# Designs tried in a protein design run: peptides against a protein of PDB entry 7PB4. Part 74

Target 1, 105 residues: chain A of PDB entry 7PB4
Amino acid sequence: KMLNIKEYKEKLLSTLGEFLEDHFPLPDRSVKKKKKNIQESSVNLITLHEMLEILINRLFDVPHDPYVKISDSFWPPYVELLLRNGIALRHPEDPTRIRLEAFHQ
Target 2, 218 residues: chain B of PDB entry 7PB4
Amino acid sequence: DALQMAVGYFEKGPIKASQNKDKTLEKHLKTVENVAWKNGLASEEIDILLNIALSGKFGNAVNTRILKCMIPATVISEDSVVKAVSWLCVGKCSGSTKVLFYRWLVAMFDFIDRKEQINLLYGFFFASLQDDALCPYVCHLLYLLTKKENVKPFRVRKLLDLQAKMGMQPHLQALLSLYKFFAPALISVSLPVRKKIYFKNSENLWKTALLAVKQRNR

## One batch from the design tools (peptide; aimed at target 1 L20)

Design b2_p24_3 (made by RFdiffusion4)
Pose (drawn by RFdiffusion4):
Structure b2_p24_3 (pose): chain A 91 residues (1-28, 43-105), chain B 212 residues (1-189, 196-218), chain P 24 residues (1-24)
Amino acid sequence: KMLNIKEYKEKLLSTLGEFLEDHFPLPDVNLITLHEMLEILINRLFDVPHDPYVKISDSFWPPYVELLLRNGIALRHPEDPTRIRLEAFHQ
Amino acid sequence: DALQMAVGYFEKGPIKASQNKDKTLEKHLKTVENVAWKNGLASEEIDILLNIALSGKFGNAVNTRILKCMIPATVISEDSVVKAVSWLCVGKCSGSTKVLFYRWLVAMFDFIDRKEQINLLYGFFFASLQDDALCPYVCHLLYLLTKKENVKPFRVRKLLDLQAKMGMQPHLQALLSLYKFFAPALISVKIYFKNSENLWKTALLAVKQRNR
Amino acid sequence: MAEAILYQMVQELVVVEAEFRELE
């Protein structure tokens, strides 16, 4: 059961990465890829389940943040505009 | 054949400026609906015309008439429905066309050969609940399509939030009751739906429904 | 379309990530 989940996870992650690079590229400060941004968000969601907010730095491309906000993937902090969290789809 | 000429004409897409083209389009569309309302269309023709209508090609009236004449002689391929959901996801489709398509999918539900691959698009179907113009029809579709495996906690939470936003609407209550039946531990709280008149009820479709 | 697909794949990844951690 474990190995099946692992195989599915890895396949989903690889195909997601390819899809992101194909459909959400950077334009050309130092910006990070959307993949790294999603990785940071997913890591913070499970590492700190009581504070899953990550600060928005200059490396976050505003179009990516807005994209994640429009599609219900990322959520804004009720008071602090510089922080965003990932929607807890697992619960 | 008389119908295949119209199918090919619609596959060619919209043509030049109209000198006599309006009459040609009308003749082809009349031929298609006559065939559809007399004995029905085959699966291949339906697969072609449904996806042509749900694409950005042709105006709204042509797509509306095509959708209103999408009556199967036998069955409907599920791959055509998958491509139709995808065309919906493209976004170059009219709102009224989307409503008409959801009404058609609800009306033609028992005439789709397989529904497992359609159930795999439960997420795309559920995401359309945000749109308050598609909300009743999407709820009617999900009432038919929902299995036990589809009742995930996230969806229950989002449906409860939508109930709190819109109020205890009939279609939302019916879908929520179905979710309660399938997963009572995740939440506490089929049949009549408004605007559920079968627009595509021909006599032969009626005899096939009774034979079903 | 790309945005809808993105949403679906990210939703599945978050759910699988939670299940994979629970199994570990």

Design b2_p24_3_s1 (made by RFdiffusion4, then SolubleMPNN; from b2_p24_3, 9 letters changed)
Fold by OpenDDE base, seed 5:
Structure b2_p24_3_s1 (fold): chain B 105 residues (1-105), chain C 218 residues (1-218), chain A 24 residues (1-24)
Amino acid sequence: as target 1 above (105 residues)
Amino acid sequence: as target 2 above (218 residues)
Amino acid sequence: MAEQLLRLMVKELVELEAELKELE
């Protein structure tokens, strides 16, 4: 039973990855080059897949505080996407923290 | 090739083409229809055209006609179906197009090369049960897709609630019976043992075409 | 955007993870 679930999970993750690449790709780095402002804070934006993994992992690793701090690596449109669609919730007292929605409730 | 030109037109053609006056559009659409019904379409052609039909690039009438001629020569790619399902979520297609898509999906189910990714969309299909127009076709699709691992307590509750709301519909009974088969402990309600599972044989718009496909692939 | 599909896929992943955790 456990093996079957793991296999299914892996397949789902793979499908999700492909889906996210197709429908929610990161903007091409090329757009940032034009504004000359020096702060090359080359903040490597993470993929939506990676963001979801972080949120899911936090939910299960720290269930009593399942919130993740929004870092500079979080592309704001992805955060908004997750919030708007009820996939994530913003912390009521700290807008810099988000959690995965508790779909089990 | 006339078909390649037609497919190319739909792929590269004008966004929001007004359906009513474009003789060129009609010509290409007829070309696709003729080939599809006569010989079927290659998997690559279905991939392109199915995506177009559900993307909202063209008007509902055109999309409907394209979708109706999504007849495979041999197989349909699972990836094409997954992409198509993704478009259903975007809300650019009409309710009638969604219904037609599910009918198509059920009709063409055996011609889809793989089911692994489609099975992962089980939750999406299940959520569509709440749509009264889709419910009969979604039940049929779920009947084809349901595995033991899909039968969860929350889904059982939802099905029972739906039954309470809609009554004992044959398509819903069929799905519930399958659920009971996989997880008898979750369904305490005595379901009438119907010997024959009757999904509304919605006169398969593709019945003749499917017979032809099966004959060609023998 | 396939936003509804995304939600459903994520929901299913969470459910699977929960089930795995219960089995661990």
Scores: peptide ipSAE 0.570, ipTM 0.609, DockQ to the pose 0.565
OpenDDE base, seeds 1, 2, 3, 4: peptide ipSAE 0.587, 0.577, 0.579, 0.573; ipTM 0.580, 0.600, 0.590, 0.607; seeds 1, 2, 3, 4 fail the geometry check

Design b2_p24_3_s2 (made by RFdiffusion4, then SolubleMPNN; from b2_p24_3, 11 letters changed)
Fold by OpenDDE base, seed 1:
Structure b2_p24_3_s2 (fold): chain B 105 residues (1-105), chain C 218 residues (1-218), chain A 24 residues (1-24)
Amino acid sequence: as target 1 above (105 residues)
Amino acid sequence: as target 2 above (218 residues)
Amino acid sequence: MAEQMLRLMVKELVELTAELKKLE
């Protein structure tokens, strides 16, 4: 029984991954390197899939503090996307922390 | 056009803090109701109004009345349905509104232009079986949507667990019978051979309206 | 439309994850 649910979850994750790649891809890094010497810390942005995985894992691994701190790897448009669609919530006192919406309640 | 004005009112909301807000609302609601029951609504009008009914923009009474008049002239856009279902996740609508929506979805199922995206929502609908108020209508919906690929061991277990909890409900038996048809190896339990699949359709609020729609579109 | 679908998919994923955790 557990194996079947796990398999289905994996299938759903795969489908979600494909869906996210099609509809919510990361912007092409081809932002024109204007030459200015500012050490733009090449912050590696994570995919929306990875972001969701982090949020889901945190929800279940640390249920008493399900909030994730927004890092520089979080693309701001993705954060906004999750918030405006009710998928994530900001911490009431700390806007730098977000949690997955409690869909399981 | 009176209908356009009414739809526009619901979409844009009341512009002026007029003392007659309730009268204006009632007027526009009656306009929509009258057109819907007489002629049906265009797909675009259903798209707008269905979204409004489930968004929580208005009170439960208004939302209920809007949903009751979501009668198509020709077709309902699948996109409208997907969008409507998405509002169920947000939880801004009442339990009664959810029930009414599923009843509507079953009643209007044949008028939805395509089913591809709706079929992708199979798991979401299946999860709604846990709600006792929704269960009969969700079973009916799933009966219409279920393909062989949807019949998984974990879903069979969930249905059997529901049967153990709720008893041998006709709607649940109908769905289980379909599951057994697609995957007989997953259901070892002997199901009673029911000659007639019975879903509680006797209370279809739209029966008369649907007959009228079918007659107009022949 | 894509945004609405995303919400639905995430909800389903959370529900499945919750079910798996109950079985562990």
Scores: peptide ipSAE 0.564, ipTM 0.548, DockQ to the pose 0.346
OpenDDE base, seeds 2, 3, 4, 5: peptide ipSAE 0.561, 0.559, 0.560, 0.561; ipTM 0.593, 0.599, 0.594, 0.590

Design b2_p24_3_s3 (made by RFdiffusion4, then SolubleMPNN; from b2_p24_3, 10 letters changed)
Fold by OpenDDE base, seed 1:
Structure b2_p24_3_s3 (fold): chain B 105 residues (1-105), chain C 218 residues (1-218), chain A 24 residues (1-24)
Amino acid sequence: as target 1 above (105 residues)
Amino acid sequence: as target 2 above (218 residues)
Amino acid sequence: MAEQQLRLMVEELVILTAELKELE
């Protein structure tokens, strides 16, 4: 039973990854790396898949504090997407923190 | 077509070998400006040029001039706006460029074909309220975007905190009034009944152009 | 439609993850 669930989870993750790439891709940053040395803090935005992974992991790894701090790597449209759809919840007192909805609860 | 050549220049970038890079740049910029103010730009042209203006590919002066001529012939693609906002997240544009962009966004709001994805940027825009230079224009934008679902307790608190810090600014009062309309239980403070919502006229830069666009599309 | 599908997929993923943790 455990093996079947693991396999199904992996399949779902793969499907989710493809789904996210198709429907919720990051905007094409055609930043041609011109080598100008300006230490512009290239904020590397993470994919929605990576964001969800972080949120899911936090939910289960730290159930007493399941909130993740929104970093600069979090693309704001993704954050709002998750909040709007009830996938994530914003911390009531700290708007910079979000948690995944505890659907298992 | 002169416009196509100009857009192509901005898209592909200057070819290294030309001694007259500045003259060529100015020529193409003037071409874009002339067409934009006379006829407006196609959605595809705006998509390309708006991206360029916010990407940091060119200097602030050039970016400013490009943004000022982002006048649609008919519509602006929502995707173009989303991409533009993504560049704001990267932080390669100047503060003045950001201000101009928000002014542009407010002025051109009705010409954007869809608002669904822009509404998803609500939190990003709201976060920009902390910037004193952006605050008036962001309030106006949020006034246009705010739905009942956006009115959350933490946002109310932030707005009230901003009001405490900045005083009773007309643009902030307008937004708070809208929030109270959608969620009266979240705002216990009596807001002055302002008969007229007053935002800084962001449209002033494009007023003549926008009138022309509206006349052509009618 | 895509947003609704996303929610469903995430919900299922969370449930599956919980089940796996209960079995470890």
Scores: peptide ipSAE 0.644, ipTM 0.424, DockQ to the pose 0.323
OpenDDE base, seeds 2, 3, 4, 5: peptide ipSAE 0.644, 0.641, 0.642, 0.643; ipTM 0.425, 0.427, 0.405, 0.438

Design b2_p24_3_s4 (made by RFdiffusion4, then SolubleMPNN; from b2_p24_3, 10 letters changed)
Fold by OpenDDE base, seed 5:
Structure b2_p24_3_s4 (fold): chain B 105 residues (1-105), chain C 218 residues (1-218), chain A 24 residues (1-24)
Amino acid sequence: as target 1 above (105 residues)
Amino acid sequence: as target 2 above (218 residues)
Amino acid sequence: MAEQVLRLMVEELVILEAELKKLE
């Protein structure tokens, strides 16, 4: 039974990965606005898949505090996407923290 | 209207107090089947019933019968199809129901009012190619959906790997030929030029019904 | 529509993860 569940989970993760790449890709970094001078720290944005992985892991690793701090690597449209669809919730007292919805509960 | 009562029954669920739940269910199911095959169903009725068939609200036998009678009077809403695909992701339906759904989707493809959102589900459908039971029908669906922008190097690799694993299947060859048409530089392998593309669902369960729908809408 | 599918996929993943954790 455990093996079957793991296999199904892996299949679902693979499907999700492809789904996210097709429907919710990161914006093309192409607009290098040539503004030379400001060493804007090239914050590497993470994929929506990576964001979800972080949120899922936090939910199960630290169930008493399942909140993740929104970093600069979190693309704002992805955060909004998760919140508006009820996939994630903001911390009631700290808007910079979000959690995955506990669908298993 | 008998059809409205039947649809309402499936939407609201069985009333707990009915002593003859099975007889009532069968009566309403027969009503839906009769109307669907004779006249087709309105887009709103398909929206409700398709969602129910894939939600797991009823048993597999009932779901299968509902899905088999999802015949449009005129059009199917794209939204209904997207909702249906969402239920496939939840895994509450049987493998046989998934196969039937893809067969249905291919059969009804021309009756879907819009394709923009369905095209966005391309990656999801492509991932389902790994399922041996779904692969023939998914290839057919992808053949209908594929645009130049969908043809990516990683998908080409996956198709070639799948061909290596499963052998030279006609449905895979059809899809690869389409990929080569859009992006000849990505496919160096000489594909046999098949003049006729054959998919397993050449005779769909709905052939007679679809002919009737086309005649009514002329 | 894609957003609804995303929600359902994530929901299923969370449920599966919870089931696996119970078996471990």
Scores: peptide ipSAE 0.642, ipTM 0.604, DockQ to the pose 0.287
OpenDDE base, seeds 1, 2, 3, 4: peptide ipSAE 0.643, 0.647, 0.652, 0.648; ipTM 0.610, 0.512, 0.507, 0.512; seeds 1, 2, 3, 4 fail the geometry check

Design b2_p24_4 (made by RFdiffusion4)
Pose (drawn by RFdiffusion4):
Structure b2_p24_4 (pose): chain A 91 residues (1-28, 43-105), chain B 212 residues (1-189, 196-218), chain P 24 residues (1-24)
Amino acid sequence: KMLNIKEYKEKLLSTLGEFLEDHFPLPDVNLITLHEMLEILINRLFDVPHDPYVKISDSFWPPYVELLLRNGIALRHPEDPTRIRLEAFHQ
Amino acid sequence: DALQMAVGYFEKGPIKASQNKDKTLEKHLKTVENVAWKNGLASEEIDILLNIALSGKFGNAVNTRILKCMIPATVISEDSVVKAVSWLCVGKCSGSTKVLFYRWLVAMFDFIDRKEQINLLYGFFFASLQDDALCPYVCHLLYLLTKKENVKPFRVRKLLDLQAKMGMQPHLQALLSLYKFFAPALISVKIYFKNSENLWKTALLAVKQRNR
Amino acid sequence: LERMEKEVITLEEISMRLYLAAMS
């Protein structure tokens, strides 16, 4: 059961990365890829379940933040505009 | 054959400025509906015309008439439905066309050969609940399509939030009651749906439905 | 195992929603 989930996770992650690079590229400060941004969000969601917010730095491409906001992937903090969290789809 | 000429004409897409082309388009569309309303269309023709109508090609009237004449002689391929869902995801489709398609998918539900690959698109179907123009028809569709495996906690939470936003709407209540039946531990709280008139009810489709 | 299952669910939703965004 564990190995099956692992194989599925790795396949999903690889194909997601390929899809991101194919459909959501950077234009050319130092910006990070959308993949790294999603990784940071996922990591913070499970590492700190009581505060899954991550600060928005200059490396976050505003179009990526707005993309994640429009599609119900990322959620804004009720008061702090510089923080965003990942939607807890598992619950 | 008389119908294949119209299928090929519609596969060629829209053509030049109209000198006599309006009459040609009308003749081809009349031929298709006559065949559809007399004895029905085959699976291949339906696979072609449904996806042509749900694409950006041709105007709204042509797509509306094509959707209103999408009556199967036998069955409907599920791959055609999958491609139709993808064309909806493209977004170059009219709202009224989307409503008509969801109405068609609800009306033609028992004439799809397989429904497992369609159930795999439950997420795409559920995401359309945000749109309040598609909400009743999407709820009617999900009432038919929902299995036990589809009742995920996230979807229950989002459906409860949508109930709180819109109120206890009939279609939302019916879908929520189905969710309660399938997963009572995730939440506490088929049949009549408004605007559920079968627009595609020909006599032969009726005898096939009774034979079903 | 539970952690992996939770992360899989999240990745599926992200993938689907970004697919919709690409198609729009």

Design b2_p24_4_s1 (made by RFdiffusion4, then SolubleMPNN; from b2_p24_4, 11 letters changed)
Fold by OpenDDE base, seed 3:
Structure b2_p24_4_s1 (fold): chain B 105 residues (1-105), chain C 218 residues (1-218), chain A 24 residues (1-24)
Amino acid sequence: as target 1 above (105 residues)
Amino acid sequence: as target 2 above (218 residues)
Amino acid sequence: MENIKKEKIILEEIKRRLQLAASE
């Protein structure tokens, strides 16, 4: 039973990754590479997959403070996507922090 | 046609072999400007040119000129707007370009084919209220976008904090009044009953063009 | 074992909600 759950989880993560790449890709950054003078915004945006991984990990690693600070690496449209669809919740007192919704409850 | 050649130039970039790069660029800019102001641009042309204007491919002067002529013949694709906003997030466009974009977005709001994706960007727009240069135009945009579901306690607090910082600005008051309409329990402060909502006239740059678009589509 | 089950439930619900979002 445990092996089956682990295998299923891995499959689910893989399928989710593919889904996220297809439906919620980051905007194409390819245009910025050519002009030297535009200071590459040093901030690497993370994928939606990576963002979800951070949120999930925080929920399990720090259950008493499951909130993640919104960094510059968080693409704002992704943040709003998660909030609007009830996947994430904004901290009631600190709008710079979000948590994953506790669906396992 | 001349427009396709001009759009193609901006999309593909200047071919190295052109001896007079600046003259060629100016020629193509004028072509786009002339067509946009006379007839409007197709949604596909706006999609291409809007992204170019915000990508930083060209200088600020060129980007400003392109953005000023993003006048639709009929409709603007929501996808074009979402892509444009993505460039605002990723790109180092100038503050002036950001202001111009929000002015454009407000002015062209009714010509955008769908609003579902734009509504998902509500929080991003709301975050831009902290920029003093953007605040008047963002308030106007949020006034157009705000639904009951968007009115949250933390957003109310932020608006009240902005009002405390900036004073009783007409555009902030307009947005707060809308928030009070949707969620009266969240706003205990008596807002002055202003009979008229005053936003900075974002449409002034495109007023004549927008009238022409509306007349052609009637 | 319990955490793996919980994580599975979370991932399934995330996927479901994002699928709904993509269909709108």
Scores: peptide ipSAE 0.600, ipTM 0.626, DockQ to the pose 0.316
OpenDDE base, seeds 1, 2, 4, 5: peptide ipSAE 0.529, 0.535, 0.586, 0.534; ipTM 0.779, 0.752, 0.455, 0.753

Design b2_p24_4_s2 (made by RFdiffusion4, then SolubleMPNN; from b2_p24_4, 11 letters changed)
Fold by OpenDDE base, seed 3:
Structure b2_p24_4_s2 (fold): chain B 105 residues (1-105), chain C 218 residues (1-218), chain A 24 residues (1-24)
Amino acid sequence: as target 1 above (105 residues)
Amino acid sequence: as target 2 above (218 residues)
Amino acid sequence: MENIKKELEILEEIYRRLKLAALS
């Protein structure tokens, strides 16, 4: 039973990963236009998969404070996607923090 | 340079400056407007000002005026558009500003230097079809962006559902006709044969300015 | 075991919601 659950989880993660790459690809900001000194904050954006992983891990690691601070690596469209679809919830007192929605309860 | 001073003011100026009575604000805004309508703006200037207009740094009236004068001298950077869409998702701009942005994006579509990254945003634009105020302009944008690979069964179903809800809107029919062209097997419904495709805002706010830009770049 | 099951349920629900978003 446990082996089957682990295998199923791995398969689901793989399927989810492929789905995210197909439907919600990250814009390639790597077009370093050589132009001048505006500190284009080369903030490396993380994938939606990585963002979800962070949120899930925080939920399990710190269940009493499952909120993650939104960093510059969080692409705003992804944040909005998660919020609009009830996957994530914004902290009521701190809009810079989000958690995974408690739909698993 | 007066334009550089004006752009610098908007870039470095106070957050939430909504004071229409600020003589300095009005002076700089007029400077940007005058240059934009006469000569167009450089891609770098559009990059700065477009982000400012959508960031919520200034009041809605100022943001609207800035957005209305986002007229390119030559090209608009795709990166500027991607950043702009990111601001739309943050929701700090008004509904009217969102409508204006989509109108702008459609009007300026041919002046955007490349489309590869914009095409990756197809799903986000498609989701905005549910907004009744945005729907006509989003349909037009999607009509410009749609490739065969974007035509999926689920999107066809969504468009048909929207048609059932909203009626046979010309802009929706135009997009459905394009979908049928790419994937005739997915659309069994007979679409009315229209001789001309009509989208809302045939008389865009920038018609005269765009003609001038095209003439300068020939 | 319980944590793995919970995580699986979370992933399934996320996937379902994102499918609805993409397919919507």
Scores: peptide ipSAE 0.553, ipTM 0.806, DockQ to the pose 0.309
OpenDDE base, seeds 1, 2, 4, 5: peptide ipSAE 0.577, 0.575, 0.547, 0.542; ipTM 0.766, 0.756, 0.781, 0.797; seeds 1, 2, 4 fail the geometry check

Design b2_p24_4_s3 (made by RFdiffusion4, then SolubleMPNN; from b2_p24_4, 14 letters changed; failed a check: too like the target's own chain)
Amino acid sequence: MQNIKEEKEILEEIYLRLKLAALA

Design b2_p24_4_s4 (made by RFdiffusion4, then SolubleMPNN; from b2_p24_4, 13 letters changed; failed a check: too like the target's own chain)
Amino acid sequence: MLNIKKEKEILEEIFERLRLAALG

Design b2_p24_5 (made by RFdiffusion4)
Pose (drawn by RFdiffusion4):
Structure b2_p24_5 (pose): chain A 91 residues (1-28, 43-105), chain B 212 residues (1-189, 196-218), chain P 24 residues (1-24)
Amino acid sequence: KMLNIKEYKEKLLSTLGEFLEDHFPLPDVNLITLHEMLEILINRLFDVPHDPYVKISDSFWPPYVELLLRNGIALRHPEDPTRIRLEAFHQ
Amino acid sequence: DALQMAVGYFEKGPIKASQNKDKTLEKHLKTVENVAWKNGLASEEIDILLNIALSGKFGNAVNTRILKCMIPATVISEDSVVKAVSWLCVGKCSGSTKVLFYRWLVAMFDFIDRKEQINLLYGFFFASLQDDALCPYVCHLLYLLTKKENVKPFRVRKLLDLQAKMGMQPHLQALLSLYKFFAPALISVKIYFKNSENLWKTALLAVKQRNR
Amino acid sequence: SRDEKEVIVLEEISMRLELAALES
């Protein structure tokens, strides 16, 4: 069961990365890829389940943040505009 | 054959400015509906015309008439439904066309050969609940399509939030009752649906439905 | 498990971004 989940996770992650690079590229400060942004969000969601918010730095491309906001992937902090969290789809 | 000429004409897409082209388009569309309302269309022709109508090609009236004449002689391929969902996901489709498609998918539900691959698109179907124009028809579709495996906690939470936003709507209550039946531990809380008149009810489709 | 939870999150992200790409 564990190995099956692992194979599925790895396959999903690789195909997601390819899809992101194919359909959501950077334009050319130092910006990070959308993949790294999603990784940071996923990591913070599970590492700190009581505060899954991450600060928005200059490396976050505003179009990516807005993209994640429009599609119900990322959620804004009720008071602090510089923080965003990942939607807890597992619950 | 008389119908294949119209299928090929619609596959060629829209043509030049109209000198006599309006009459040609009308003749081809009349031929298709006559065949559809007399004895029905085959799976291949449906696979072609449904996806042509759900694409950006041709105007709204042509797509509406094609959808209203999508009556199967036997069965409907599920791959055609998958491609139709994808064309909905493209977004170059009219709202009224989307409503008509969801009505068609509800009406033609028992004439799809397989529904497992269609159930795999439950997420795409569920995400359309945000749109309050598609909400009743999407709820009617999900009432038919929902299995036990589809009742995920996230979807229950989002459906409860949507109930709180819109109120206890009949279609939302029916879908929520189905979710309660399938997963009572995730939440506490088929049949009549408004605007569920079968627009595609020909006599032969009726005898096939009774034979079903 | 954590791995099962992360899989669910990745599935939703993948689906929603496919919609965003197609709508673009």

